# Ledger of designs, part 115: peptides against a protein of PDB entry 2MBZ

Target 1, 143 residues: chain A of PDB entry 2MBZ
Amino acid sequence: GINLTPEEKFEVFGDFDPDQYEEEVRERWGNTDAYRQSKEKTASYTKEDWQRIQDEADELTRRFVALMDAGEPADSEGAMDAAEDHRQGIARNHYDCGYEMHTCLGEMYVSDERFTRNIDAAKPGLAAYMRDAILANAVRHTP

## One batch from the design tools (peptide; made by RFdiffusion4, then SolubleMPNN)

Design b2_p29_2_s2 (from b2_p29_2, 16 letters changed)
Fold by OpenDDE base, seed 1:
Structure b2_p29_2_s2 (fold): chain B 143 residues (1-143), chain A 29 residues (1-29)
Amino acid sequence: as target 1 above (143 residues)
Amino acid sequence: MREEVLARARALIAAGQADLYSLMLYYSF
């Protein structure tokens, strides 16, 4: 779980408890390298670290929404660059995230209704747009 | 190339790779 006091968690995440999925994550992926890497990295994270991560996620969401509003295709340089920043954020903060893994995550965004519903709360179709941008970015980086 | 990348990614999903980042940001997205 996140190593913060209840007060610190509320300051960063509000009414949302990010540990509510701890058992599901452990049961499904507890023996993976990604899980172990994430647990090791985040064990030392402070409230300020988590706040930075949330701010980065919010900024990324705004970038994708702006691209959609501008009519930029998901395989535009702008959309692919946003996808690359997303991938690098995962790699920096949680676990090694190659282009295939990133594409896997994009597929989950459109196949798991929980993610789709939450992502599309920012803008309808955002999850699909992100998935397509992630795939395009993976393709341009794969010989 | 697109189909190959997609196929390998879907195989990783089936192999049980984690989406810890998305779960952590479940509410923020």
Scores: peptide ipSAE 0.138, ipTM 0.752, DockQ to the pose 0.555
Fold by OpenDDE base, seed 4:
Structure b2_p29_2_s2 (fold): chain B 143 residues (1-143), chain A 29 residues (1-29)
Amino acid sequence: as target 1 above (143 residues)
Amino acid sequence: MREEVLARARALIAAGQADLYSLMLYYSF
């Protein structure tokens, strides 16, 4: 799990308890390379590291919301660039994340109601917008 | 191309391929 004290976890994640999903993630994806890479990489993360990751996620969320508010299509350069930054953030912080894996993540945003609810809390339809941007970005980088 | 990428992604999901970053999105994104 996340190597933080309960207090540190609260400071970074607030009322969210990431540990409640650890068993499900292990059961579904514990044998994947991505899982192993993430566990190994994040094992050394400090509170500050996790806070940085959260800050990056928040910034990306704001970017997507701003794009939606501006009426930019999900396959616009701006939206695809935001999706690319999202992919690179995953790659930097957790595991090697190719465009196919990223597309899987996007599909999960709209197919798993838990993710949809969490994402759309920022703006209704954000999960679908992100999924579309992720797919568009993957397509433009696929030969 | 779009359809092919999407089809491969769906196949990977069905095969249980996903990421631990998704864990972050369960509590926050």
Scores: peptide ipSAE 0.172, ipTM 0.788, DockQ to the pose 0.538; fails the geometry check
Fold by OpenDDE base, seed 2:
Structure b2_p29_2_s2 (fold): chain B 143 residues (1-143), chain A 29 residues (1-29)
Amino acid sequence: as target 1 above (143 residues)
Amino acid sequence: MREEVLARARALIAAGQADLYSLMLYYSF
């Protein structure tokens, strides 16, 4: 779980509690390298670290929404660069995230209704747009 | 190339190779 007091969790995540999914994550992916890496990295995270991660996610959301609003295709340089930054953020904060893994995450964003609903809260179709941008970014980095 | 990448990704999802990041950050994705 996240090593924060209830008060700190509220300050960072508000009414959203990431720990609500801890059991499901452990059950589904507890034996994966990604899970182990993430648990190891985040074990030392402070409130400030989690706040930074939240801020980065919010900024990326705004960036994708702006691209959509501007009518930029998901395979534009701007959209692919945003996808790359997303991938690098995962790699920095959680676990090794190659382009294949990133593409997997993108597909999950549109195949798991819980993700789709939460992501599209920022803008309808955002999950699909992200998936497409993630895929385009992966393709351009695959020889 | 696009279809190959998609095929591999879907296979990984089916195999349950998603991660902690995805579920912990449902709200912030």
Scores: peptide ipSAE 0.126, ipTM 0.748, DockQ to the pose 0.538; fails the geometry check
Fold by OpenDDE base, seed 3:
Structure b2_p29_2_s2 (fold): chain B 143 residues (1-143), chain A 29 residues (1-29)
Amino acid sequence: as target 1 above (143 residues)
Amino acid sequence: MREEVLARARALIAAGQADLYSLMLYYSF
C-alpha cells in the first residue's frame, strides 16, 4: 500500500481511505499494465508527492466546476483543454494514458456509482460533464 | 464517431482494463 503513516494519510486524503479498494483492484486488475505501472511509480512517492497529486486533482476539479458554472459546453475548448490536462496528469502520476484509455475512464466515472458519488461531491453532474469533456477531447485528437 | 469511441471504451471496461485503485487515489475527496 501507500508508504505513509496513518496521520500522514489523513493529512493528505482526509477521511478518504484509498486502501479500502486495494484488495478489489488487485483481484480485478492486478494483471493489467496500468496496475503494474501505477504500483511501480507510486512505490517511490513521498508524502509531498501525494500532496502534490491531490493538489493537482483539486485544481482540475475547480476548473471543471468553474466551466460548468459559467455554462461552458463540455465540448468547448476550455473543457477539452481541462480534459487534456487530466489525461496528462494521469500519465505523469499513475500510468500511460492514451485517448482511448482516457475515454474508458470517463465512462467508468458514470457507470461505477462509487466514482460518480465521489466526483459529484464537488458538484452534482461533474462526473458526467468530465466524461463528456474527455470524450470530446479524444474525438478532436482522433484522425 | 462518438458512438464508436464510446463502444470501444465500454468494451475496455468490460475487459477489466481500468485501474480503480489509482483513479480513486486521484480523486480523494
Scores: peptide ipSAE 0.125, ipTM 0.746, DockQ to the pose 0.656; fails the geometry check

Design b2_p29_2_s3 (from b2_p29_2, 16 letters changed)
Fold by OpenDDE base, seed 1:
Structure b2_p29_2_s3 (fold): chain B 143 residues (1-143), chain A 29 residues (1-29)
Amino acid sequence: as target 1 above (143 residues)
Amino acid sequence: KREEVLARARELIARGEADLGSLMYYYTF
């Protein structure tokens, strides 16, 4: 799991404990490349690293919410650029994330109620908007 | 093209190749 003390975890994630899913993740995806890459990469992460990741996620959330509030379509340049930054963030922090994988993740955001609930806490419909933007970004980068 | 990309993604999900854990760490809403 995350190599932080309970106090450090609380400072970064508040009442949310991402390690609550560790067993499920290992059972379902423990043999995937993404899992192996993520475990290897995050094993050395400090509190500051996790804080940066959280800050990036928060900033991206605000960016998507702003796009929705402005009425920008999910296939607008603004929304697709936000999706691209999201993809690159996953690639930097966790595992290689191509456009197909990213689209897969977008679908999971709307099909797994746990993701949908967490994401839509910022704004109702955000998960669906992100999924659509991710798909649009993948399409524009597919020859 | 959109349908092709979407179909491929759903196939990956069905095969269990998406990393739920990493994303749960990433999105701590």
Scores: peptide ipSAE 0.297, ipTM 0.814, DockQ to the pose 0.702; fails the geometry check
Fold by OpenDDE base, seed 5:
Parts: C-alpha cells; structure tokens; sequence
Structure b2_p29_2_s3 (fold): chain B 143 residues (1-143), chain A 29 residues (1-29)
C-alpha cells in the first residue's frame, strides 16, 4: 500500500484513503502490468509526491467543472485537452496509460458507483462529462 | 470511429485486460 502514516494519509487524501481498496485491487489486478508498474513507480514516493499527485487531481477537477459551467461540450478542444492532461498524469505517476486504457477508465467512472459518487461530489454529472471527454480525446488520437 | 473505440475499450474490460483497480488504489479519479 501507500507508505505513509495514517496522519500523513489524512493530510494528503483527507477522508478518502486509497488503501481501502488495496485488497480488492490486489485480488483482481495483482498480476497485471499496470499493477506492477504502479507498485514499482510509487515505491519511492514521499508525502510530497503524493501531495503533488493530489494537487494535480484537484486542478483537473476544477478545470472540468469550469468547462461544464461554461457550457463547453465534452468534445470541445478544451475538454479534450483536459482529458489528455489527465491521461498524461496517470502515465507519469502510475502506469502506462494509452488511449484505450484511458477510455476503459472513463467507462469505469460511469459504471462503478463508487467512482461516480466520488467524482460527482465536485459537480453532478462530472463523471459522465469526463467519460465523454476521454472518449473524444481518444477518438481524435486514433487513426 | 467513436463506436469502434468504445467497443474496443469495453472488450478489454470484459477480458480483464484493463487494470481499472490500479487507479482506485493510488488515485482518486
């Protein structure tokens, strides 16, 4: 799991502890490349690294919410660019994330109630908006 | 093309080739 004390985890993630899913993730995906990459990449992460990752996530959340509030379509250049930055953030911090994988994640955001609830806490419909933006970004990058 | 990309993604999920759980482990979304 994340090598932080309970206090450090709270400072970074607040009430959301990613380790609450450790057993499920290990049971379902423990033999995947993404899991191995994540474990290897994050093994040396400090509290500051995790805070940076959380800050990036918060920035993306605000950016998508702003796009929705402005009435920008999910397949607008702005929304697709936000989706691309999201994909690149996953690739940089966790595991290789191509456009197909990213599309899978987008589908999960609207299919797994746990994700939908957590994402839509920022704004109702955000998960669906992100899914659509992710898909649009994948399409524009698919020959 | 949109339908093709979406269909491919759902196929990967169905075969268990997409590690969706890794994000739950280390990322909020």
Amino acid sequence: as target 1 above (143 residues)
Amino acid sequence: KREEVLARARELIARGEADLGSLMYYYTF
Scores: peptide ipSAE 0.254, ipTM 0.810, DockQ to the pose 0.569
Fold by OpenDDE base, seed 3:
Structure b2_p29_2_s3 (fold): chain B 143 residues (1-143), chain A 29 residues (1-29)
Amino acid sequence: as target 1 above (143 residues)
Amino acid sequence: KREEVLARARELIARGEADLGSLMYYYTF
């Protein structure tokens, strides 16, 4: 699991504790390459590393919200660039994340109500907007 | 093209080849 004290976890994640899903994730996906890669990478992460990851996620969230508020389409250059940064962040911090995998993740954001609820806490419809931007970004990078 | 990419992704999900659950633990979204 995440090697942080309860206090450190609260400082980084607030009331959300990702470890609450540890057993489910392990049982469902423990034999996948992505799980193994993420477990290996994050094993050495410090509180500062996790904070950086959360800061990146927060910045991306604000960026998508700003795009939505500005009326920018999810397939705009701005939205697709934000999706690309999201993909690269996952690849850097967790596991190899190609455009196909990223598209799958986008679908999860709108099909798993737990993700939808958590994402839309920032702005209603954000999960759907992200899914559409992720898909558009994948399409523009698919020959 | 968009529909083709989306259809392929949904196919991977249906076959259980996409590690979607790992994000619940290692990434908030």
Scores: peptide ipSAE 0.298, ipTM 0.818, DockQ to the pose 0.526; fails the geometry check
Fold by OpenDDE base, seed 2:
Order: structure tokens, then sequence, then C-alpha cells
Structure b2_p29_2_s3 (fold): chain B 143 residues (1-143), chain A 29 residues (1-29)
């Protein structure tokens, strides 16, 4: 799992323990390239690295929420750019994430209730908005 | 094109080829 002490994990993630899903993830996706890449990459992450990742996620959340509040379409340039930054963040921090994979993740956000509930905690409908923005971004980058 | 991209993604998910490893980090999405 995440190579942090219990204290460090608490400081970064609070009461949420991301390792609670380790067994499920391993069981379902342990043989994928993305999983292997992520495990290899994150194995060396420090508390500072994980905190940075959380900060990036928070910033992205605020960005999407602001777009929604402004009534910007999910296929607007602003929303698609936010989706692109999200994709690139995944690529830097976890695993190679092309537009196809990113689209799959977007679909997961609306099809897996656990993701939906967690994402929509910031704003109802955020998961769906992200999915739509991710798809639009993928489309504009697909010949 | 949108429908094609979406259909491809759903197919990958159905086949279990899309990485759901990010489930471990669903708090970060």
Amino acid sequence: as target 1 above (143 residues)
Amino acid sequence: KREEVLARARELIARGEADLGSLMYYYTF
C-alpha cells in the first residue's frame, strides 16, 4: 500500500484510509500495466509527494466547481482544459494515461457509486460534469 | 465521433482492460 506511517497517512488523508481498497484493486487490476506502473512510481513517494497530489486534486476540484457554477458547458474550452490537466496529472503521478484511458476513468466516475458519492461530495453532479469534460477533451484530440 | 469514443471506452471497461486501479485513490480522482 501507500508507504507512509500511520501518522503520515492521517496527516495527508485524514480519516480516509486509501489502503482499504488495496485488496480489491489488486484482485481486479493487479495484472494490468497501469497497476504495475503506479505501484512502481508511488513506491518511492514521500509524505510530501502524496500531499502534493492531494493539493492538485483539490485545485482541480475547485476549478471544475467554478466552471459548473459559472454555467460553462462541459465541452467548453475551459472544461476541456481542466480535463486535460487532470489527464496529465494522472500521467505524471501514476501511470500512462492516454485519452482512451482517461475516457474510461470518466465513465467509472459515474458508473461506480463509490466514486460518484466521493466526487459529488464537493458538488452534486461533479462526477457527471467531469465525465463529460473528459470525453469532450478526448474527442477534440482524436482525429 | 463522440459516440465512437464513448463506445470504445465502454468496451474496454467491459473487457476489464481499463485500469480501475485508481479506485485506490478515488479520493483524489
Scores: peptide ipSAE 0.305, ipTM 0.820, DockQ to the pose 0.541

Design b2_p29_3_s2 (from b2_p29_3, 12 letters changed)
Fold by OpenDDE base, seed 3:
Structure b2_p29_3_s2 (fold): chain B 143 residues (1-143), chain A 29 residues (1-29)
Amino acid sequence: as target 1 above (143 residues)
Amino acid sequence: TKRSAAALAFLSLLGASEEQLARARALLA
C-alpha cells in the first residue's frame, strides 16, 4: 500500500482512499509487470511525491475540461497532447506505459462505471473524452 | 478537484491484464 500515515493520506487524497481498492487491484492485476513495477517504484514515495502526482493529475483534469469547454474535439492536437502528457506521467510515476497500455487504460475509464463516475465528477463526459483523446494520440503515434 | 486527481492517480496504479494489452495491440495494429 501507500507508505503514508493516515494523516498524510488524508492530506493528499482527501476522502478518496485508494487503499480501499488494494485487494481488487491485486486480484485483477497482481500478476502483471505493470503492477509489480508500480509497487516497486511507489514503495519509496514520500508524501511530497504523492502530492506531486496528485497535482499533475489535477492539472491534467483541468486541461481536459478546458478543452471540452472550448469545444475542441478529442482528436484535436490539444487533446492528443494532453493525452500524451498523461501517458508520459504514468510512465514516469508508475510503470512503463506504451500506447497499447494507454489505450487499455482509456477503455477502462469508460467501461468501469466506478471510474467513469469519479472522473466525470469534474465534468460530465470527461472519461469518454479522455478515452477518445488517448486513442487518437495512440493512433497518431502508431505506424 | 482533489477527488478527480485521486481517481486518476488510482487508475494509473492499476495497470492492465495481458489480454487487455493484446486487444489494444490489435486495435492499434
Scores: peptide ipSAE 0.142, ipTM 0.767, DockQ to the pose 0.701
Fold by OpenDDE base, seed 2:
Structure b2_p29_3_s2 (fold): chain B 143 residues (1-143), chain A 29 residues (1-29)
Amino acid sequence: as target 1 above (143 residues)
Amino acid sequence: TKRSAAALAFLSLLGASEEQLARARALLA
């Protein structure tokens, strides 16, 4: 999994351990391109790399929360741009993430309680807002 | 939060099933 010491993992992820899902992910998706790409990219990641990814995710979360607090619709340019940045972040750090895949992920955020609870910890309804923004962004990029 | 960020960054593969992709295609059709 993630090649960090327990101390480093705590510094980066706190009490959340992504590796707790490693076996499930491997069992379900071990033969997918996304999994292979992710394992290949992350194999060389340092603590600094993981921290950067975490910081990017934190910033994105704050950005979406700010949009929600401002009353911006999920299909606003601001929300869609945030969704696009999210998609590009996944592509840069993990695996090729097209708009269909991104839409799929958005749906998962609201259908899998594990994601919903984790995401909504920042703000109730954030997962749904992200899902809607992701879909809107995908639609605007689909002819 | 760290938990939210970690979920966004590291758990995305859980939603990559062919069935879910088909559903996504339908939404974008």
Scores: peptide ipSAE 0.130, ipTM 0.766, DockQ to the pose 0.615
Fold by OpenDDE base, seed 4:
Parts: C-alpha cells; structure tokens; sequence
Structure b2_p29_3_s2 (fold): chain B 143 residues (1-143), chain A 29 residues (1-29)
C-alpha cells in the first residue's frame, strides 16, 4: 500500500484512508498491468510525492468546478483540456491511461456510487461533467 | 472530508473491467 506513517497519511489524505480499498483492489485486479504499474510507480513515492498528487487532483477539481460555475459546456475547449490533463496525470502517476481507459473511468464515475459520492462532494453533478468532458476529449483525439 | 487522489486511483482499477473497457471502445469506435 502507501508507504507512509499513519500521521503522514492523515496529513496528506485526511480522514480518508485509501488503503481501505487495497484488499479489494488486489483481489479483483491484482493480475492486471494497471495494478502492477501503479504498484511499481508508487512504491518509491514519498510523502511529498503523494502530497503533490493530491494537490494536482485538487487543482483539477477546482478547475472543473470553475468551468461549471462559468457555464462552460463539458465539451468546451477548457473542459476537454482539463480532461486531458486528468488523463495525463493518471498516466504519469499511476498507470498507462489511454483514451479508451480514460473513457472507461469517466463512465465509472457516474455508474459507481462510490466514485460519484466522492467526486460530487466538491460539487453536485461534477462526476457527470467530468465524464462528459473525458468523453469529449477522447473523441477529439480519436481518428 | 478530503477527496483522496490515491483512493481514486485505487478505485479506478475497480472500474476497469473487460466489459466496461469494451463499452468504452465502442464509444470511441
């Protein structure tokens, strides 16, 4: 899992412990390339690395929320660019994330209540907005 | 309550089923 002390984990993730999902993830996806890649990449992550990742995610969230508040469509250039940055962030920090995978993740954001609740905590409808932006971004990059 | 990027990453794996990937491919085909 995350190689941080309980104190460090709390400082970075607060009261939400991501390791609570480790067993489930391992059981279901332990034999996938994505899991192996993520495990390999994150094995060397420091507290600062995790904090950076968290900050990036928070920034992205704020960016999407700002777009929504501004009334920008999910298929706007701004929203699609945010989706692209999201995809690249996953690829950089966790596992290879092509447009197909990203689209899959976007769909999951609205179909899995665990994701929906977590994402929409920032703003109601954010998960759906992100899904739409992710799809639009994927489409514009698909021949 | 903080939204955990690591949690999202972990949960992202939970959604990467073959069926869901197939649907995603269909959307982009």
Amino acid sequence: as target 1 above (143 residues)
Amino acid sequence: TKRSAAALAFLSLLGASEEQLARARALLA
Scores: peptide ipSAE 0.116, ipTM 0.756, DockQ to the pose 0.470
Fold by OpenDDE base, seed 1:
Structure b2_p29_3_s2 (fold): chain B 143 residues (1-143), chain A 29 residues (1-29)
Amino acid sequence: as target 1 above (143 residues)
Amino acid sequence: TKRSAAALAFLSLLGASEEQLARARALLA
């Protein structure tokens, strides 16, 4: 799991504890390259590293919300760029994330109610908007 | 929100099955 004290975990993640899903993640993805890469990379992460990751995610969330509020389509340049930044962030912090993998993650945003509910807490429909932006970004980068 | 950021971080900790990748590939084909 995440190598932080309970206090540090609360400071970084608040009431949402990713470690509570460790067993499910292992059962579903334990044999994938992504899982192995993520475990290897994050094993050495400090509180500051996790905080940086959360800050990046929060910034991305605000960016997507702003795009939605402005009425920008999910396939707009701005939305696709935000999706690209999200993909690159995953690649830097967790595992190699190609456009196919990113598309899968986008679909999970809307197919897993747990993710949908948590994401849409920022704005209703955000998960679907992100999924659409992720797909659009993947399409524009697919030869 | 902090909850949304945490959710995104959780998502990043997840991978995808070969079946899911196949579906994604079909969407991009």
Scores: peptide ipSAE 0.134, ipTM 0.763, DockQ to the pose 0.714

Design b2_p29_3_s3 (from b2_p29_3, 13 letters changed)
Fold by OpenDDE base, seed 1:
Structure b2_p29_3_s3 (fold): chain B 143 residues (1-143), chain A 29 residues (1-29)
Amino acid sequence: as target 1 above (143 residues)
Amino acid sequence: TKTSAAALAFLSLLGASAEELERARALLA
């Protein structure tokens, strides 16, 4: 799990505790490279590291919301660039995230109601918008 | 609360199975 004290976890994640999904994650993805890489990378993360990651995620969310509010299509340059930044962020902080993996994650955002609910809390339809942007970005980078 | 941060935190623990990746490849084909 995340190596933070309960108080530190609260300060960074608020009422959401990602460790509550540890068992499910292990059962579904425990034998994947992504799981191994994530465990290895995050093992040394400090409170400040996690806070930085959360801040980056918030900024990206605001960016997508702004694109939606502006009426930019999910396959616009702006939306695809935001998706690319999202992919790169995952790659830096958690595990190798190619375009196939990213596409898979995008599909999960709309197929798993837990993800959809959490993401759409920022703006209704955001999960679907992100999924579409992720797919579009993957397509443009697929030879 | 930071909903987007929470979503990312959830994502940080998740990956994709070989089967899920195959479906993703099909979408990109």
Scores: peptide ipSAE 0.160, ipTM 0.784, DockQ to the pose 0.622
Fold by OpenDDE base, seed 3:
Structure b2_p29_3_s3 (fold): chain B 143 residues (1-143), chain A 29 residues (1-29)
Amino acid sequence: as target 1 above (143 residues)
Amino acid sequence: TKTSAAALAFLSLLGASAEELERARALLA
């Protein structure tokens, strides 16, 4: 799992333990290149690395919420740019994330109710908005 | 916010099966 002590893990993730999903992730995606790359890359991550990743995710959430509050469409330049930053963040931190992979993740936001509920805790409809922005960004970058 | 950030981090640890990627490719074609 995540190479942190229990104390460090609590400091970064609080009451949410991502390692509780380790078995599910391995079962569903253990034979994928993304899984291999992520395990290899994150094996050396420190508490500071994981904290940075959490901060980036939190900032992205606030950014999407602000776009929604401003009434910006999910296919606006602002929303698509936020989606692109999300994709690039995954690429830097976890694995090579092409637009097809990103589209899959976006669909997961709305198809798995667990993720929908967690994401929408910030703002109702956020998961769907992010999915739409991810798709729009993928389309504009597809030859 | 922290809960949503944790959810996003979890999704970032996920991959996609060959079938899922094929569906995505079809969607973007």
Scores: peptide ipSAE 0.140, ipTM 0.777, DockQ to the pose 0.675
Fold by OpenDDE base, seed 4:
Structure b2_p29_3_s3 (fold): chain B 143 residues (1-143), chain A 29 residues (1-29)
Amino acid sequence: as target 1 above (143 residues)
Amino acid sequence: TKTSAAALAFLSLLGASAEELERARALLA
């Protein structure tokens, strides 16, 4: 789990506790390389590290929302660039995230209602928009 | 946005099953 005190967790994640899903994550993905990489990498993370990660995620969310508000298509350069930054962020912070893996995550955004609900809290349709942008970005990087 | 950030963080903690990867490969093939 995340090596933070309950207080620190609240400061960083608020009411959302990612550790509440630890068992499910282990059951579903515990045997994957991504899981092992993430556990290994994040084991040394400080509160500051997690806060940075959350800040990056917040910024990305705002960026996508702004794109939607501006009417930019999900397959626009702006949206695809945001998706690429998202992918790179995952790669930097958690595990090797290729375009296939990223596409999987995007699909999960819209296929798992729990994630859809959480993402769309920022703006209705955001999960679908992100999924589409992720897919478009993956496609443009696939020969 | 904090909730969304937390959700994204949670997603990043997840891997993908072999089956899901196969579906992704199909989409990108």
Scores: peptide ipSAE 0.157, ipTM 0.777, DockQ to the pose 0.694
Fold by OpenDDE base, seed 5:
Structure b2_p29_3_s3 (fold): chain B 143 residues (1-143), chain A 29 residues (1-29)
Amino acid sequence: as target 1 above (143 residues)
Amino acid sequence: TKTSAAALAFLSLLGASAEELERARALLA
C-alpha cells in the first residue's frame, strides 16, 4: 500500500482514494511481475515522491489535452512523444513497461468504464485519444 | 485533472494479465 497518513494521502490524491482499489489490484494482479515491481518500488516512496508522480501525471494530462485542443492527430509526433513519456514514467515509477504492456494499458483506458470516467474528467474523449497515441507510439517502435 | 492523474498513476497496475498482454501483442502485429 501507500505509506502515507490519511492527511498526507488527502494532500496528494485529493478526493481520489487509492486504498479503495488496493484489494482489487492485489486480487486480480497480485501474482504479476508488474505488481511485485510496483510494490517493491513504492514501498520506499515518501509523500514528496508521490506528489512528484502526481505532478508528472497531471502535466502529461495537460499535454494530451493541449494536443487535442490543437487538433493534432493521436498519431502525430507530439502525441506519440507524450505517449512515450507516459510509458517511461510508468517504467521509472512502477514497473517495467514495454510497448505491449503500454498498449494493454491504453486499451484498458477505454474498456474499463472506471478509467474512462476518471480520465475523461479532464476532457471528453481523452481516454480514447491516449489509447490511440499509445498504440501509435508502440507501432512506430515495433520492428 | 488532479483526480484523473491520481487515478491514472495508481491504477496503472490494472490490465497486466498475460491474456491482455497477448491481445496487445496482436494489436501490434
Scores: peptide ipSAE 0.149, ipTM 0.785, DockQ to the pose 0.642

Design b2_p29_4_s1
Fold by OpenDDE base, seed 2:
Structure b2_p29_4_s1 (fold): chain B 143 residues (1-143), chain A 29 residues (1-29)
Amino acid sequence: as target 1 above (143 residues)
Amino acid sequence: DERRRRERERAERAARLAAERAERRARRA
């Protein structure tokens, strides 16, 4: 799990403990390369590292919401660039994330109610918007 | 506040549960 004290976890994640899903994660993808990479990378993460990751995610969420509010299409350069930054953030912090993997993540955001509910808490329809932007970004980078 | 909590929850679950489904779907595609 995340190597933080309960107090540190509260400071970074608030009332949410991400390790509540540890068993499900292990059961479902514990034998995958992404899981192994993520465990290896995050094993050395400090509280400051986790806080940075959360801040980056929050900033990106605000960016997508702003694009939606401005009426920018999900396949606009702005939305696709935000999707690219999202992909690169995953790759940097967790596991190798190519365009195919990223597209699959986007699809999961709309097909798994737990993700949809969580994402759309920022803005209704955000999960679908992100999925579409992720797909558009993948397409433009695939010859 | 609730929004930010949900966003943090999303980020953490995405880093874990999402990878499972993504890899599975990528292998099937």
Scores: peptide ipSAE 0.048, ipTM 0.647, DockQ to the pose 0.038
Fold by OpenDDE base, seed 5:
Structure b2_p29_4_s1 (fold): chain B 143 residues (1-143), chain A 29 residues (1-29)
Amino acid sequence: as target 1 above (143 residues)
Amino acid sequence: DERRRRERERAERAARLAAERAERRARRA
C-alpha cells in the first residue's frame, strides 16, 4: 500500500523519523480521508514548504509554553486561540481538520506515551495543556 | 484521582460528539 512520506508522518506523529511510526501510521491513518488528502496536498510541497510548516509548529509550541509559564489556564482566550491556530494550520497544510478531528488528535497526545514524551520535551505537561486547550476551543465553537 | 480521570474522559467524549454534530450541521447548511 501507499505510505505517508517522512514529512507527512512528522505532521501526524511529531517526529521526523518515519521508521519509528510507520506501522502506527498505517494502522491509524492508512484508510482515512485525512491520509488521502494529505498525500494529495503535500505531493507538490517543496523543502521550503516543509520548513515553513516546521517553523509554524515551533512557533505554536513556544506560544503554548509561554502561556503555561504565565499561568494562563488552558481555557483562557490565549490558549484557545493557540489551539485554533493549531487546527487551522493542520487544515491548511495537511487535511481538513474540524473540531472533532482536532479533539481526537489532542486525546492522542495524552493517551499515547510516545506522543506525550515527544511533546513534553519542550515542557513537562505540554501535551496535557494542549489537549485541554484543544478541547476548550472545540467547545467554544460548538453551539 | 481515578474518579477525576473518568469524569474528564466523559467530558471529552461529550465535547467530541457536540463538535461533530456542529460540524455536520455546518456542512449541510
Scores: peptide ipSAE 0.050, ipTM 0.607, DockQ to the pose 0.021
Fold by OpenDDE base, seed 1:
Structure b2_p29_4_s1 (fold): chain B 143 residues (1-143), chain A 29 residues (1-29)
Amino acid sequence: as target 1 above (143 residues)
Amino acid sequence: DERRRRERERAERAARLAAERAERRARRA
């Protein structure tokens, strides 16, 4: 869970409480190394930390949208760099995220309807674009 | 924007669930 007061949670996440998924996450992911790492790392996070994470995610979303709007292909340097920053953000904030793990996350973005709807709320096709950029970035780093 | 942020949080939690799939794949590899 997120160690914030209800007031802090509201300020950072709005009306949506991300902890509503805690049980599902634990059931599906609770025995993984990533889960353990995430729990350990985020246990000390302050409201400001969570806000920063949200801000970084929002910025990355805007960056991907801008790339799409500019017509940059998902395997462009710009798109791959955005994917790399996404990977590094996960690694820095949550759990070790290698290129294989990142690729799996990308696939989830297009295979889990909840993720797809969430991501594509920013721009239709964004999830697929991100997945493709993630794959391209993984390929260039794993020749 | 706030709605989008909430949706991002849902996505992030889902991404954590996806990490399970990734780790399963990694364990199989």
Scores: peptide ipSAE 0.067, ipTM 0.644, DockQ to the pose 0.037; fails the geometry check
Fold by OpenDDE base, seed 3:
Structure b2_p29_4_s1 (fold): chain B 143 residues (1-143), chain A 29 residues (1-29)
Amino acid sequence: as target 1 above (143 residues)
Amino acid sequence: DERRRRERERAERAARLAAERAERRARRA
């Protein structure tokens, strides 16, 4: 799990304990390479590392919301660049994330209600916008 | 909003494993 004190967890994650989902994740995905990679990589993370990950996620959310507010299409250069940064963020922080994997994640954002609700809390339709941007970014990087 | 953000991270960790399973199924098909 996350090797932080209760106080450190509160500072980074507030009242939400991400370790509460560890059992469910392990039961569903414990035999995958992505799970093993993430457990190995995050085992060494400090409070500062987790805070950075949260800050990056917040920044990306603000960036996508700003694009939507500006009326930029999901297949615009700006939206595709944001999708690319999202992919790279997953790759450096959690597990190998190629374009095919990324498109699968994007599809999950709109097909799993739990993800959709969490993402759209920032702005209605954000999950669909992100999915479309992720797909467009994958297409432009595929021969 | 901050609580919902944290729930998203848990869900994303679960989702990565689903994506890998989907990739394995695609390779076997």
Scores: peptide ipSAE 0.060, ipTM 0.621, DockQ to the pose 0.034; fails the geometry check

